# Designs tried in a protein design run: peptides against a protein of PDB entry 5JXT. Part 33

Target 1, 319 residues: chain A of PDB entry 5JXT
Amino acid sequence: SLLPKKEINVYIGMSEMQVKWYQKILEKDIDAVNGAGGKRESKTRLLNIVMQLRKCCNHPYLFEGAEPGPPYTTDEHLIYNAGKMVVLDKLLKRIQKQGSRVLIFSQMSRLLDILEDYCVFRGYKYCRIDGSTAHEDRIAAIDEYNKPGSDKFIFLLTTRAGGLGINLTTADIVILYDSDWNPQADLQAMDRAHRIGQTKQVVVYRFVTDNAIEEKVLERAAQKLRLDQLVIQQGRAQVAAKAAANKDELLSMIQHGAEKVFQTKGAFGTMAEKGSQLDDDDIDAILQAGETRTKELNARYEKLGIDDLQKFTSESAYE

## One batch from the design tools (peptide; made by RFdiffusion4, then SolubleMPNN)

Design b1_p11_3_s1 (from b1_p11_3, 3 letters changed)
Fold by OpenDDE base, seed 5:
Structure b1_p11_3_s1 (fold): chain B 319 residues (1-319), chain A 11 residues (1-11)
Amino acid sequence: as target 1 above (319 residues)
Amino acid sequence: MSVSHSEITLP
């Protein structure tokens, strides 16, 4: 029988460079961040801020002029300048030692470019599929990854491209490097490994930047997922949860952690204490804290009815 | 290998 998947949110502090870039993004649009634009602030402007903040949470090198150079060379800076890369680098070493194989999903093909450079730098053998990958090349990449005795350790996928009904049960670890606004896309991605034919315990690590917009993205995704489950269970097909965040929700998401980011000099949390010098005990502590916070998050939404979830999407914008 | 910065033209 297929074992139930284990899902763990991994809460990760920003690097010093991420904090600096996060501050710059907020400062560039400070009037919008402060709500000073009022009713005149465009939803498009807020969505652009959200997108830039999410890029910053993923990797600062997604911005022009962020990468150190010339010369532009892949080195340890690719890792230590992003909290998620620091955790990923340690976690992948552990995963490999365990004889596991890993799917890494992102919403951003440009993050996969950074992850390719990382894989080459660390000597990890990988496959890649994104939205631009030709159908024949997708088949070839899947077959190369799934073949008996494949030396491909990592599969890099965009969440949407990886969601397209493929079987990747030869992997037992899934890393969601970022989250989709639609929790069903992430479920479809993890279900590429968690499917009939899987023989191992599937573990899903969802990376979440702590004290940043990604916490609110996660909360919104969890609310929507619970609502979708309750709608299916109750046969109430008509509760179309407003799929798109309103302006006030977007503003609240942008403001979340902003004050602490402005007050912070240097990195956040474990990144401030240890930086790139995370050991195995630090990783275990991060994973344990993540497992606890994941249980607490799920327990908050499990007790809520449809009406409460609809209200909470409005009220959690103010707390 | 240089990270191929595909120019995100910020609008």
Scores: peptide ipSAE 0.000, ipTM 0.447, DockQ to the pose 0.034; fails the geometry check
Fold by OpenDDE base, seed 2:
Structure b1_p11_3_s1 (fold): chain B 319 residues (1-319), chain A 11 residues (1-11)
Amino acid sequence: as target 1 above (319 residues)
Amino acid sequence: MSVSHSEITLP
């Protein structure tokens, strides 16, 4: 029988470089961040800010001129300049020692490029599929990964490309490096490993940058997922889940953690304390804290009715 | 290998 998947949100502090870039993104559009644009602020501008903040949470090298150089060489800086990479680097080492194989999903093909450079740098054998990958190359990559005795440890996928009904049950670990606005896209990605033919306990690690936009992306996705479940259960098929965030929701998401980011000198959380020198105990503490916060998040939304879940609780950054 | 940078320069 297929074991239930375990899903753990892994809350990760920003590196010093991420904090600096996150500050710069907010400062560039400070009037929009402060809501000074009011009704005149375009939804497009707010969406652009959200996208830049999400890029920063993933890796600062997604911005032109962020990578140290010349020379532009892949080195330890690729890891220590992004909190998610620091945790990923330690986690992959554990996963490999356990004899597990891993799917890594992102929304951003450019992040997969960084992850390829990382895989080469660490000597991890990998496969890749994104939205631009030809159909034949997708089949070849899947077959190469799934073959008996495959030496491919990692499969790099864009979340939507991984959603295409493929079977990757030869992996037992799933890392969501970032989250989709649609929780169903992430579920479909997880279901590539968590499917008929899986023989191991599937574990899903969802990376979430702490005190940043990604917490609100996660909360919104969790809210939507619960709403979709309740609508199905109550037969209220006409309750169209408001699919797209409104301007006020986007503004609230942008403002989340912004004050603390502006006040911060250096890195956040475990990244401030240990930087790239995370040990096995630090990773265990991060995973345990993440499991607790995951349970708390789920319990918060499980208590809400349809009417409550339709309201965006703008917990203002000031409450 | 060159990291795929976005064309968005932050000031």
Scores: peptide ipSAE 0.005, ipTM 0.455, DockQ to the pose 0.035
Fold by OpenDDE base, seed 4:
Structure b1_p11_3_s1 (fold): chain B 319 residues (1-319), chain A 11 residues (1-11)
Amino acid sequence: as target 1 above (319 residues)
Amino acid sequence: MSVSHSEITLP
C-alpha cells in the first residue's frame, strides 16, 4: 500500500548577500513599498516587486551583476550566497547516503541553470526537464532516470513541466525549492513520486525563506488549498476563490518582514550564526522547527470555515 | 499584462 506522504516546510534564513539584495529591491521602489502611491500604485509594479523578492529568496545570482567574476567559476560561493543552497547541499548529502533519489522542483528555469552548475560542481548525476525541453528529450530523460540501476541521483524539473502526468516513483524525496501561487501545481509535482508503484515513504521538503515574501506566498497557498477542499466537500462550486491577489494583499506581502530586513546587518537566523558551516545537528534543528511550524500552520487553517478563509488576509495571521 | 521583470543590476 502507498504510505501517506510526509510534508515539511523548511524555513531558511537569508544569506548576507540575499539580505543586501532584498534591501536594494525594497529601496528601489520604496515609495511603492511604503504605500505612498496609494490607490494610484499599479498592480503591475507591485507584482514586479513580488517577483524580484521571490528571485532574491531563491538565489541572488538570478540578478545581473550578482555573480562574482570574471572569471565566472562555480565555487563554494554558489552555495553560501543563498540560504536555500546551504540547506540543500546538506540535505542532498544525507539523502544520497540513505540511498534515496530526489526530485527538485522550481518555478524558475533560470534557477534550474544554477542547480545544474551546482550538480556539476558537487559531482551529482542528474536529469533535467523544463518548459522548453522537447518531447523526445523529456521521454529520454524520464527513461534514463527511471531505468533499473540508474546512476541519476537528482531530477531537476520546473513545477509545471513536472505536472505533465509523468511517473517518477523511482524517487522517494521531493524538494520544492520554491512554491507555486497555485497549491495544486505543487501537489501535482509531489504526485510524480507519491503515486501507485512507489515502495518507499515519500518525504516532501518545501523550502521557505523565513522573514520574507515567501512566508506570505505559502500562507496564501495554504489558505487557497483549504478553501478548495471545503468548497469540494460542501458542493459550493460558486465560491470562485479570487485566484489573483489584490493590490492591498500584494502590498502587505511586500511589507512582510521588510522592517526587520532593513534593520538586519548580515544574514538571518541559522545563516547568521553558522553561514555555510551548518552541521548535522543544525539541519536536524531546522527540520524539527520546520515540522513544528508546519503543524501550526495547518492547524490554523483547519479551524477556519469558508467565510473565514475568504476574509482571511495575510494580515490577520499576525493579530 | 506581461509583468516586465526588470533585472535588478547591482550599481
Scores: peptide ipSAE 0.000, ipTM 0.436, DockQ to the pose 0.022
Fold by OpenDDE base, seed 3:
Structure b1_p11_3_s1 (fold): chain B 319 residues (1-319), chain A 11 residues (1-11)
Amino acid sequence: as target 1 above (319 residues)
Amino acid sequence: MSVSHSEITLP
């Protein structure tokens, strides 16, 4: 029988470089961040700020001129300049030692480019599929990954490309490097490993930058998921249609943690204390804290009714 | 509406 999947939110501090870039993003549009634009502020401008902050949470090298060079060479700087990469690097070593295989999902194809460079640098054998991958190449990559005795450890996917009904039950670990605004997209990604034919316990690690916009993206996704469940249960099909985050909601998301980011000198949390020198005990502490916060988050939304859940709508920036 | 993802360049 298929075991229930275990889902853990992994809350990760920003690196020093991420804090500096997050500050620069907020400072560039400080009038919008402060709500000074009022009714005149465009929803598009706020969505652009949200997207830049999400890029920063993923990796600072998603910005032009952020990567150190010339020469542009892959080195340990690719890891220590992003909190998610520091945790990923330690987690992948553990996953490999356990004889597990891993799917890594992101919303950003450019982040998959960074993850390819990382895989090459660490000597991890991988497959890749994104929105631009030809149909024949997708089939070939899936077959190469799923073949008996495949030496491919990692599969890199955009979350949307993973939605195409692909069977990847030869992996037992799923890493969501970032979250979709639509929780159903992330569920569809998890269901690539958590499907008929899976023989192992599927574990899903959802990376979330702590004290940043990604906490609010996650909260909104969890709220939407609960709303969708209640709408299905109550037969109220009309309720599902309010997808759009309003300006005040976007502003609240942008402002979340901004004051503490401006006050921070250096990195956040475990990244400030240990940087790239996280040990196995530090990873266990991060995972345990994440499991606790995941239970608390779920318990918060399980108590809310439809009317309370409808007050917070999130548009996917890609509709 | 297409969100114009202007890349932040270092000054």
Scores: peptide ipSAE 0.000, ipTM 0.428, DockQ to the pose 0.022

Design b1_p11_3_s2 (from b1_p11_3, 4 letters changed)
Fold by OpenDDE base, seed 2:
Structure b1_p11_3_s2 (fold): chain B 319 residues (1-319), chain A 11 residues (1-11)
Amino acid sequence: as target 1 above (319 residues)
Amino acid sequence: MTVSHSEITLP
């Protein structure tokens, strides 16, 4: 029988570089961040801010001129300038030592480019599929990864490209480097490893930048997933979950953690304390804290009814 | 060395 998947949210502090870039993004649109644009603020502008903040949470090198150089060389700076990369680097070493194989999903093909450079730098053998990958090349990459005795450790996928009914049960670890707004897209990605033919316990690590926009992306996705489940259970097929965030929801998401980011000098959390020098105990502490917060998050939404889940609880950063 | 050229300008 297929074992239930274990899902753990991994809450990760921003690097010093991420904090500086996150501040710059907020400062550039400070009037929109403060809600000074009111009803005149376009939903498009708020969506653009959200996208820039999400890029910052993933890696600061997603911005032009962020990479240190010349010379532009792949080095340890690729890792220590992004909190997620610091945790990923330690986690992959552990996963490899355990004899596991890993799928890494992102929404951003450009983040996969950074992850390719990282894989080359660390000497990890990998496959890649994104939205632009030709059908034949997708088949070839899947077959190479799934081959008996394959030396490919990592599969890099965009979440949507991984959703295409592929079987990747030769991997037992899934890393969601970022989250989709639609929780079903992430579930479909996980189900590439968590499928008939899997012989191991599938573990899913969901990376979430702490005190940032990504916490609110995750909360919204969890809320939507619970609402969809309750609608199915109650036969209320007409209760369309509001598929898209409204302006006030987007504004609340942008404001989340913004004040603390403006006040912060340097990195956040474990990244401030240890930087890139995380040890195995630090990783265990991060994973344990993540497991606790994951249970708390799930328990929060499990208690809510349909009517409560339809309300966006704007805990504004100022209430 | 594929330098990940971040083509995305900050808005």
Scores: peptide ipSAE 0.006, ipTM 0.450, DockQ to the pose 0.039; fails the geometry check
Fold by OpenDDE base, seed 1:
Structure b1_p11_3_s2 (fold): chain B 319 residues (1-319), chain A 11 residues (1-11)
Amino acid sequence: as target 1 above (319 residues)
Amino acid sequence: MTVSHSEITLP
């Protein structure tokens, strides 16, 4: 029988470089961040700020001129300059020692390029699929990953490139490196490993940058998911999908944690205390804290009715 | 909420 999947949000502090770039993004548009544009501020400008902040949460090297060089060399700087990479690097060592195999999902194909460089640098054997991967190459990558005795440890995927019907039950760990605005896209990604033919307990780790825009992206996705569940349960098919995030909602998301980011000298949380020197006990502490916060987040939305959830739900403007 | 930025020397 298929075991229920375990889902854990992993809350991760920004590196010093991420804090500096996050500050730079906010400062560039400080008038918009402060709401000084008011009714004049375009929704498009606010959406662009949100997207830059999400890039920063993933990796600072997603920005032009952020990577140290020339010469451009892959080294430990690829890891310590992004909080998610520091946690990923430690977590992958544990996953490998357990004899597990892992799917890593991102919304950003350019982040998969960074993860390929990381895999090569650490000597991890991997497969990749993104939105540009040809149909034949997708089949070949899936077959190579799923073959008996495959030496491929990691599968790198964009969340959307995992099209309907892909079976990856030869993996038992799923890492969502970032979150989709649509929680159904993330569920569909998890369902690549969590389906008929899986023999292990599937564990999903959702990476979330702490004290940043990604907490608000996660909250909105959780609200939408709960609303969708309640609409199905109550037969209210006509609950109008609320309009895309309004300007005030986008502004509130951008402002979340911004004051603390401006006050911070160096890195955040465990990244400030240990940086790249995280040990196994630090990872256990991060996972335990994540389990607690995940339960608290779920408990917040389980008590809300349709009318309450509707007040906060915005569709992603990117459909 | 007004976000105050201190003079952080951007690299």
Scores: peptide ipSAE 0.000, ipTM 0.433, DockQ to the pose 0.020
Fold by OpenDDE base, seed 4:
Structure b1_p11_3_s2 (fold): chain B 319 residues (1-319), chain A 11 residues (1-11)
Amino acid sequence: as target 1 above (319 residues)
Amino acid sequence: MTVSHSEITLP
């Protein structure tokens, strides 16, 4: 029988470089961040800020001129300049040592380019599929990954490309490097490994930048997922919540953690304490804290009715 | 509406 999947949110502090870039993103549009534009502020401007903040949470090298160089050489800086990469680098060593194979999903094809450079730098054998990958090349990559005795450790996928009904049950670990605004897209990604033919316990690690916009993206996704479940259980009698955040929701998401980011000199959380020098005990502590916060997050939304789940309850960063 | 990703360059 297929074992239930385990899902763990992995809360990760920003690197010093990420904090600096996150501050710069907020400062560039400070009037919009402070809500000074009021009703005149465009939803498009707020969406742009959200997208830049999400890029920063993923990797600062998603911005032009962020990568150190010339010469542009892949080195340890690719890892230590992004909190998610520091955790990923340690986690992948553990995953490999235990004889597991891993799917890594992102919304951003440009992040897969960074992960590809990382795989080459660490000597990890990988496959890649994104939205631009030809149909024949997708089949070839899947077959190469799934073949008996495949030496391919990592499969890099965009979450949308993973949605195509492919079977990747030869992997038992799923890393969601970022989250989709639609929680069903992430579920569909997990279901590539968590399917009939899986023989191992599937574990899903969802990376979430702590004290940043990604916490609010996650909360909104969890809220939406619970609402979708309740609407299905009640026979679709209620109007599904609007899929798109309003201006006030976007503003609240942008403001989340912003004050603390402005006050911070250096990195956040475990990144401030150890930076790139995380050990196995630090990873265990991060995973245990993540498991606890995941249970708390789920328990928060399980108690809410449909009417409460239709309201975006963002704790303001100023509470 | 294509959200114009103005890439922030650090000075």
Scores: peptide ipSAE 0.000, ipTM 0.447, DockQ to the pose 0.023
Fold by OpenDDE base, seed 5:
Structure b1_p11_3_s2 (fold): chain B 319 residues (1-319), chain A 11 residues (1-11)
Amino acid sequence: as target 1 above (319 residues)
Amino acid sequence: MTVSHSEITLP
């Protein structure tokens, strides 16, 4: 029988470089961040800020002029300049030692480019599929990954491209490097490994940048997922959850953690204490804290009805 | 390998 998947949110501090870039993004549009634009602030401007902040949470090298060079060489800087890469690098070593195989999902094809450079640098054998991958090349990559005795450890996928009904049950670990605005896209991605034919316990690690916009992206995704579940259970097909965030919701998301980011000199949390020098005990502590916070997050929404979830999506814009 | 920074033109 298929074992239930284990889902753990992994809360990760920003590197010093991420904090500096996060500050620069907020400062560039400080009037919009402070709500000083009022009703005149465009939803497009707020969406652009959200997109830049999410890029920063993923990797600072998604910005022009962020990578150190010339010469532009892949080195340890690719890892230590992004909190998610520091955790990923330690986690992948553990996963490989356990004889597991990994799907890594992102919303950003350009992050997959960074992850390819990382895989080459660490000597990890990988496959890749994104939105631009031709149909024949997708089949070839899937077959190469799934073949008996495949030496491919990692599959790099964009969440949307990986969601297209493919079977990847030869992997037992799923890393959501970032989250989709639609929690169903992430579910469809993890269900590529968590499907009939899986023989192992599937574990899903969702990376979440702590004290940043990604916490609010996660909360919104959890609210929407619970609402979708309740709508299905109650047969209330007409509760179209407002699919798109309003301006006030976007502003609240942008403001979340902004004060702490401006006050911070250096990295956040375990990244400030240990940086790239995380050990196995530090990873265990991060995973245990993540498991606790995941249970707490789920418990908040499990008690809420449809009407409460609809109100909470409006009220959480004011807290 | 050179990270091919595709120029995200900031709008």
Scores: peptide ipSAE 0.000, ipTM 0.430, DockQ to the pose 0.034

Design b1_p11_3_s3 (from b1_p11_3, 5 letters changed)
Fold by OpenDDE base, seed 4:
Structure b1_p11_3_s3 (fold): chain B 319 residues (1-319), chain A 11 residues (1-11)
Amino acid sequence: as target 1 above (319 residues)
Amino acid sequence: MEVKHSEITLP
């Protein structure tokens, strides 16, 4: 029988560089961040801020002029300048040593470009599929990854491209480098490894930048997933909450952790204490803390009824 | 509505 997947949210502090860029993003639109635009604030402007903050949470080199150079060379700076890369680097080493194989999903094809550079730099053999990958090349990449004795350790995928019903049961680890606004997209990504033909325990690591917008993206996704489950269970198909955040929700998400980010001169959490020098015990501590917070998050939403889950989404329904 | 990822490069 297929073992249940284990999902763990991995809460990761921003690097010093990420904090600096996160501050710059907020400062650039400080009036919008402070809600000074009120009802006149453009939803598009708020969505743009959200997108920039999510880019920052993924990697600061997603911004023009962020990469150190010239010369532009891949080095350890690619890792230590992004908290998620620091954790990823340690996890991948552990995963490889265990004889596991890994799917890495992101919403951002440009992050996959950074992950390719990282894979080359570390000497990891990989496959890639994104939204631009031709159908034939997708098949070839899947076949190359799944073949017996494949030297491909990593599969890099955009979450949407990975959602297309492909079988990747030759991987047992899934890393969601970021989260989709639609929790079903992430579930579909997990189900590429967690499917008939899987022989191992599938473990899903969901990376979440701590004290940042990504916590609110995760909370919203978890809330929506629970609501969708309850709606299905109760046969109330009409209650499909509007998937799109309103202005006030977007503003609240942008404001989350912003004050603490402005007050911070360095990195956050374990990134402040050890930077890129995480050991195996630090990783175990991060994973254990993540497992605890994951259980707490799930338990928070499991206790909520449809009406309560809707209120958090339905303050979006009346404007 | 596909939110077009506007490539806002922060200068």
Scores: peptide ipSAE 0.000, ipTM 0.382, DockQ to the pose 0.021
Fold by OpenDDE base, seed 1:
Structure b1_p11_3_s3 (fold): chain B 319 residues (1-319), chain A 11 residues (1-11)
Amino acid sequence: as target 1 above (319 residues)
Amino acid sequence: MEVKHSEITLP
């Protein structure tokens, strides 16, 4: 029988470089961040700020001129300049030692480029699929990953490319490097490993930048997921349609943690205390704290009715 | 809540 998947949110502090870039993004549009534009502020402008903040949470090298160079070299700076990479680097070593294989999902194909450089730098054998990958190349990559005795440890995927109904049950670990605004897209990604033919306990690690925009993205996705479940259970199909984040919600998301980011000199949380020197005990502490916060988050939304959840609209920032 | 600028020296 297929075991239920274990899902945990992994809350990760920003690196010093991420804090600096996050501050820079907020400062560039400080009037919008402070709500000084009022009713005149463009929803598009706020969405652009949200997208830049999400890029920063993923990796600062997603910005032009952020990568050290020239010369451009792949070194330890690729890891220590992003909190998610520091945790990923330690977690992948543990996953490999356990004899597991891993799917890594992102919304951003440019982040997969960084993850390819990382895989090469660490000597991890990988496959890749994104939205631009040709159909034949997708089949070849899937077959190469799934073949008996495959030496491919990692599969890098955009969440959109993972939606194609593919079977990747030869992996038992799923890392969501970032989250979709639509929780159904992430569920579809998890279902690539959590499917008939899986023989192991599937574990899903969802990376979330702590004290940043990504906590609010996750909260909105959790609200939507609960609303979708309740609508299905109650047969109220008409309720689901108007979930677009309004300007006030976007502004609130942008403002979340911003004051503490401006007050911070250096890195955040465990990244300030340990940085790239995270050990196995530090990873266990992060995972345990994440499991607790995940239970608390789920318990918050399980108690809400349709009318309470409808006040929180979550439609796609990508239309 | 007004987010106050800190003196960030951009690298």
Scores: peptide ipSAE 0.008, ipTM 0.432, DockQ to the pose 0.021
Fold by OpenDDE base, seed 5:
Structure b1_p11_3_s3 (fold): chain B 319 residues (1-319), chain A 11 residues (1-11)
Amino acid sequence: as target 1 above (319 residues)
Amino acid sequence: MEVKHSEITLP
């Protein structure tokens, strides 16, 4: 029988470099961040800020001139300059040691480029699929990963490309390096490993940058998922249409944690305390805290009805 | 501590 998947949100502090770039993104558009643009502020501008902040949460090298060089060499800086990479680097060592195989999903193909460089640097054998991958190459990559005795440890996928009905039940770990705005895309990604033919306990780690926009992306995704579930259960097809964030929601998301980011000198949380020197106990503490916060998050939304979930998009923006 | 959506003033 297929075991139920375990889903854990892994809350990760920003590196010093991420904090610096996050500040710069907010400062560049400070009038928009403060809501001073009023009716003149375009939804497009706010969406652009959101996208830059999400890039920062993923990796600062997604920005031009962020990578140290010349020479441009892959080294430990690729890891320590991004909180998610620090946690990923430790987590992958554990995953490999336990004899697991891992799918890593991102929304950003350019992040997969960084993850390829990382895989090469660490000597991890990998496959890759994104939205530009030809159909034949996609089949070849899947077959190479799934073959008996495959030496491919990691599969790198864009969430949408990985969502396309493929079977990856030869992996038992799923890392969502970032989240889709549509929680169904993330579920479809998880379901590549968590389906008929899986023989192991599937564990899903969702990386979430703490005290940043990604917490609000996660909350919105959780709310939408609960709403979608209730709509399906109640047969009320009409509610699905309000999926796009409004300007006020986007502004609230941008503002979340921004004050603390401006007040912070250096890294956040465990990244400030330990930096790249996270040990096994630090990872266990992060995972345990993440499991607790995940249960609390789910419990908040499970108690809400359709009407509450429709309203809560407005009130959780004021507390 | 819920960070109030206060106007983010540049320090």
Scores: peptide ipSAE 0.008, ipTM 0.504, DockQ to the pose 0.017
Fold by OpenDDE base, seed 3:
Structure b1_p11_3_s3 (fold): chain B 319 residues (1-319), chain A 11 residues (1-11)
Amino acid sequence: as target 1 above (319 residues)
Amino acid sequence: MEVKHSEITLP
């Protein structure tokens, strides 16, 4: 029988470089961040800020001129300049030692380029599929990864490209490097490993930058997922959950953790204490804390009705 | 109710 998947949110502090870039993004549009634009501030401008903050949470090298060089060489700086890469680097070593194989999903094809450079630098054999991958090349990559005795450890996928009904049950670990605004897209990605033919316990690690916009992206996704479940259960097909955040919701998401980011002169959390020198005990502590916070997040939304879930989008913006 | 957004003060 297929075992239920285990899902763990992994809350990760920003590196010093991420904090500096996060500050610069907020400073560049400080009037919009403070809501000074009032009714005249465009939803498009706020969405652009959200996109830049999400890029920063993923990796600073997604910005032009952020990568150190010339010479432009892949080295340990690719890892220590992003909190998610520090945790990923330790987690992948553990996953490999246990004889598991891993799917890594992102919304950003340019992050997959960074992950390819990382895989080459660490000597990890990988496959890749994104939105630009030709149909024949997708089939070839899937067949190469799923081949009995395949030496491919990692499969890199964009979440949307991975959603296309493919079978990747030869992997038992799923890493969501970032989250989709639509929780159904992430579920469809997980279901590439968690389906008929899987023989192992599937574990899903969802990376979330702590004290940043990604916590609010996750909360919104969890709220939407609960709302979608209740709408299906109640047969109220007409409550199309307004998928798009309103202006006030976007502003609240941008403001979340921003004050603490401005006050911070270094990295956050375990990244401030140990930087790239995380040990196995630090990873266990991060995973245990993440499992606790995941249970708390799920418990918060499990008790809410449709009307409460529709209102909660407005109230959580003002605490 | 004008929600007074706490002004993020630049340091």
Scores: peptide ipSAE 0.007, ipTM 0.438, DockQ to the pose 0.014

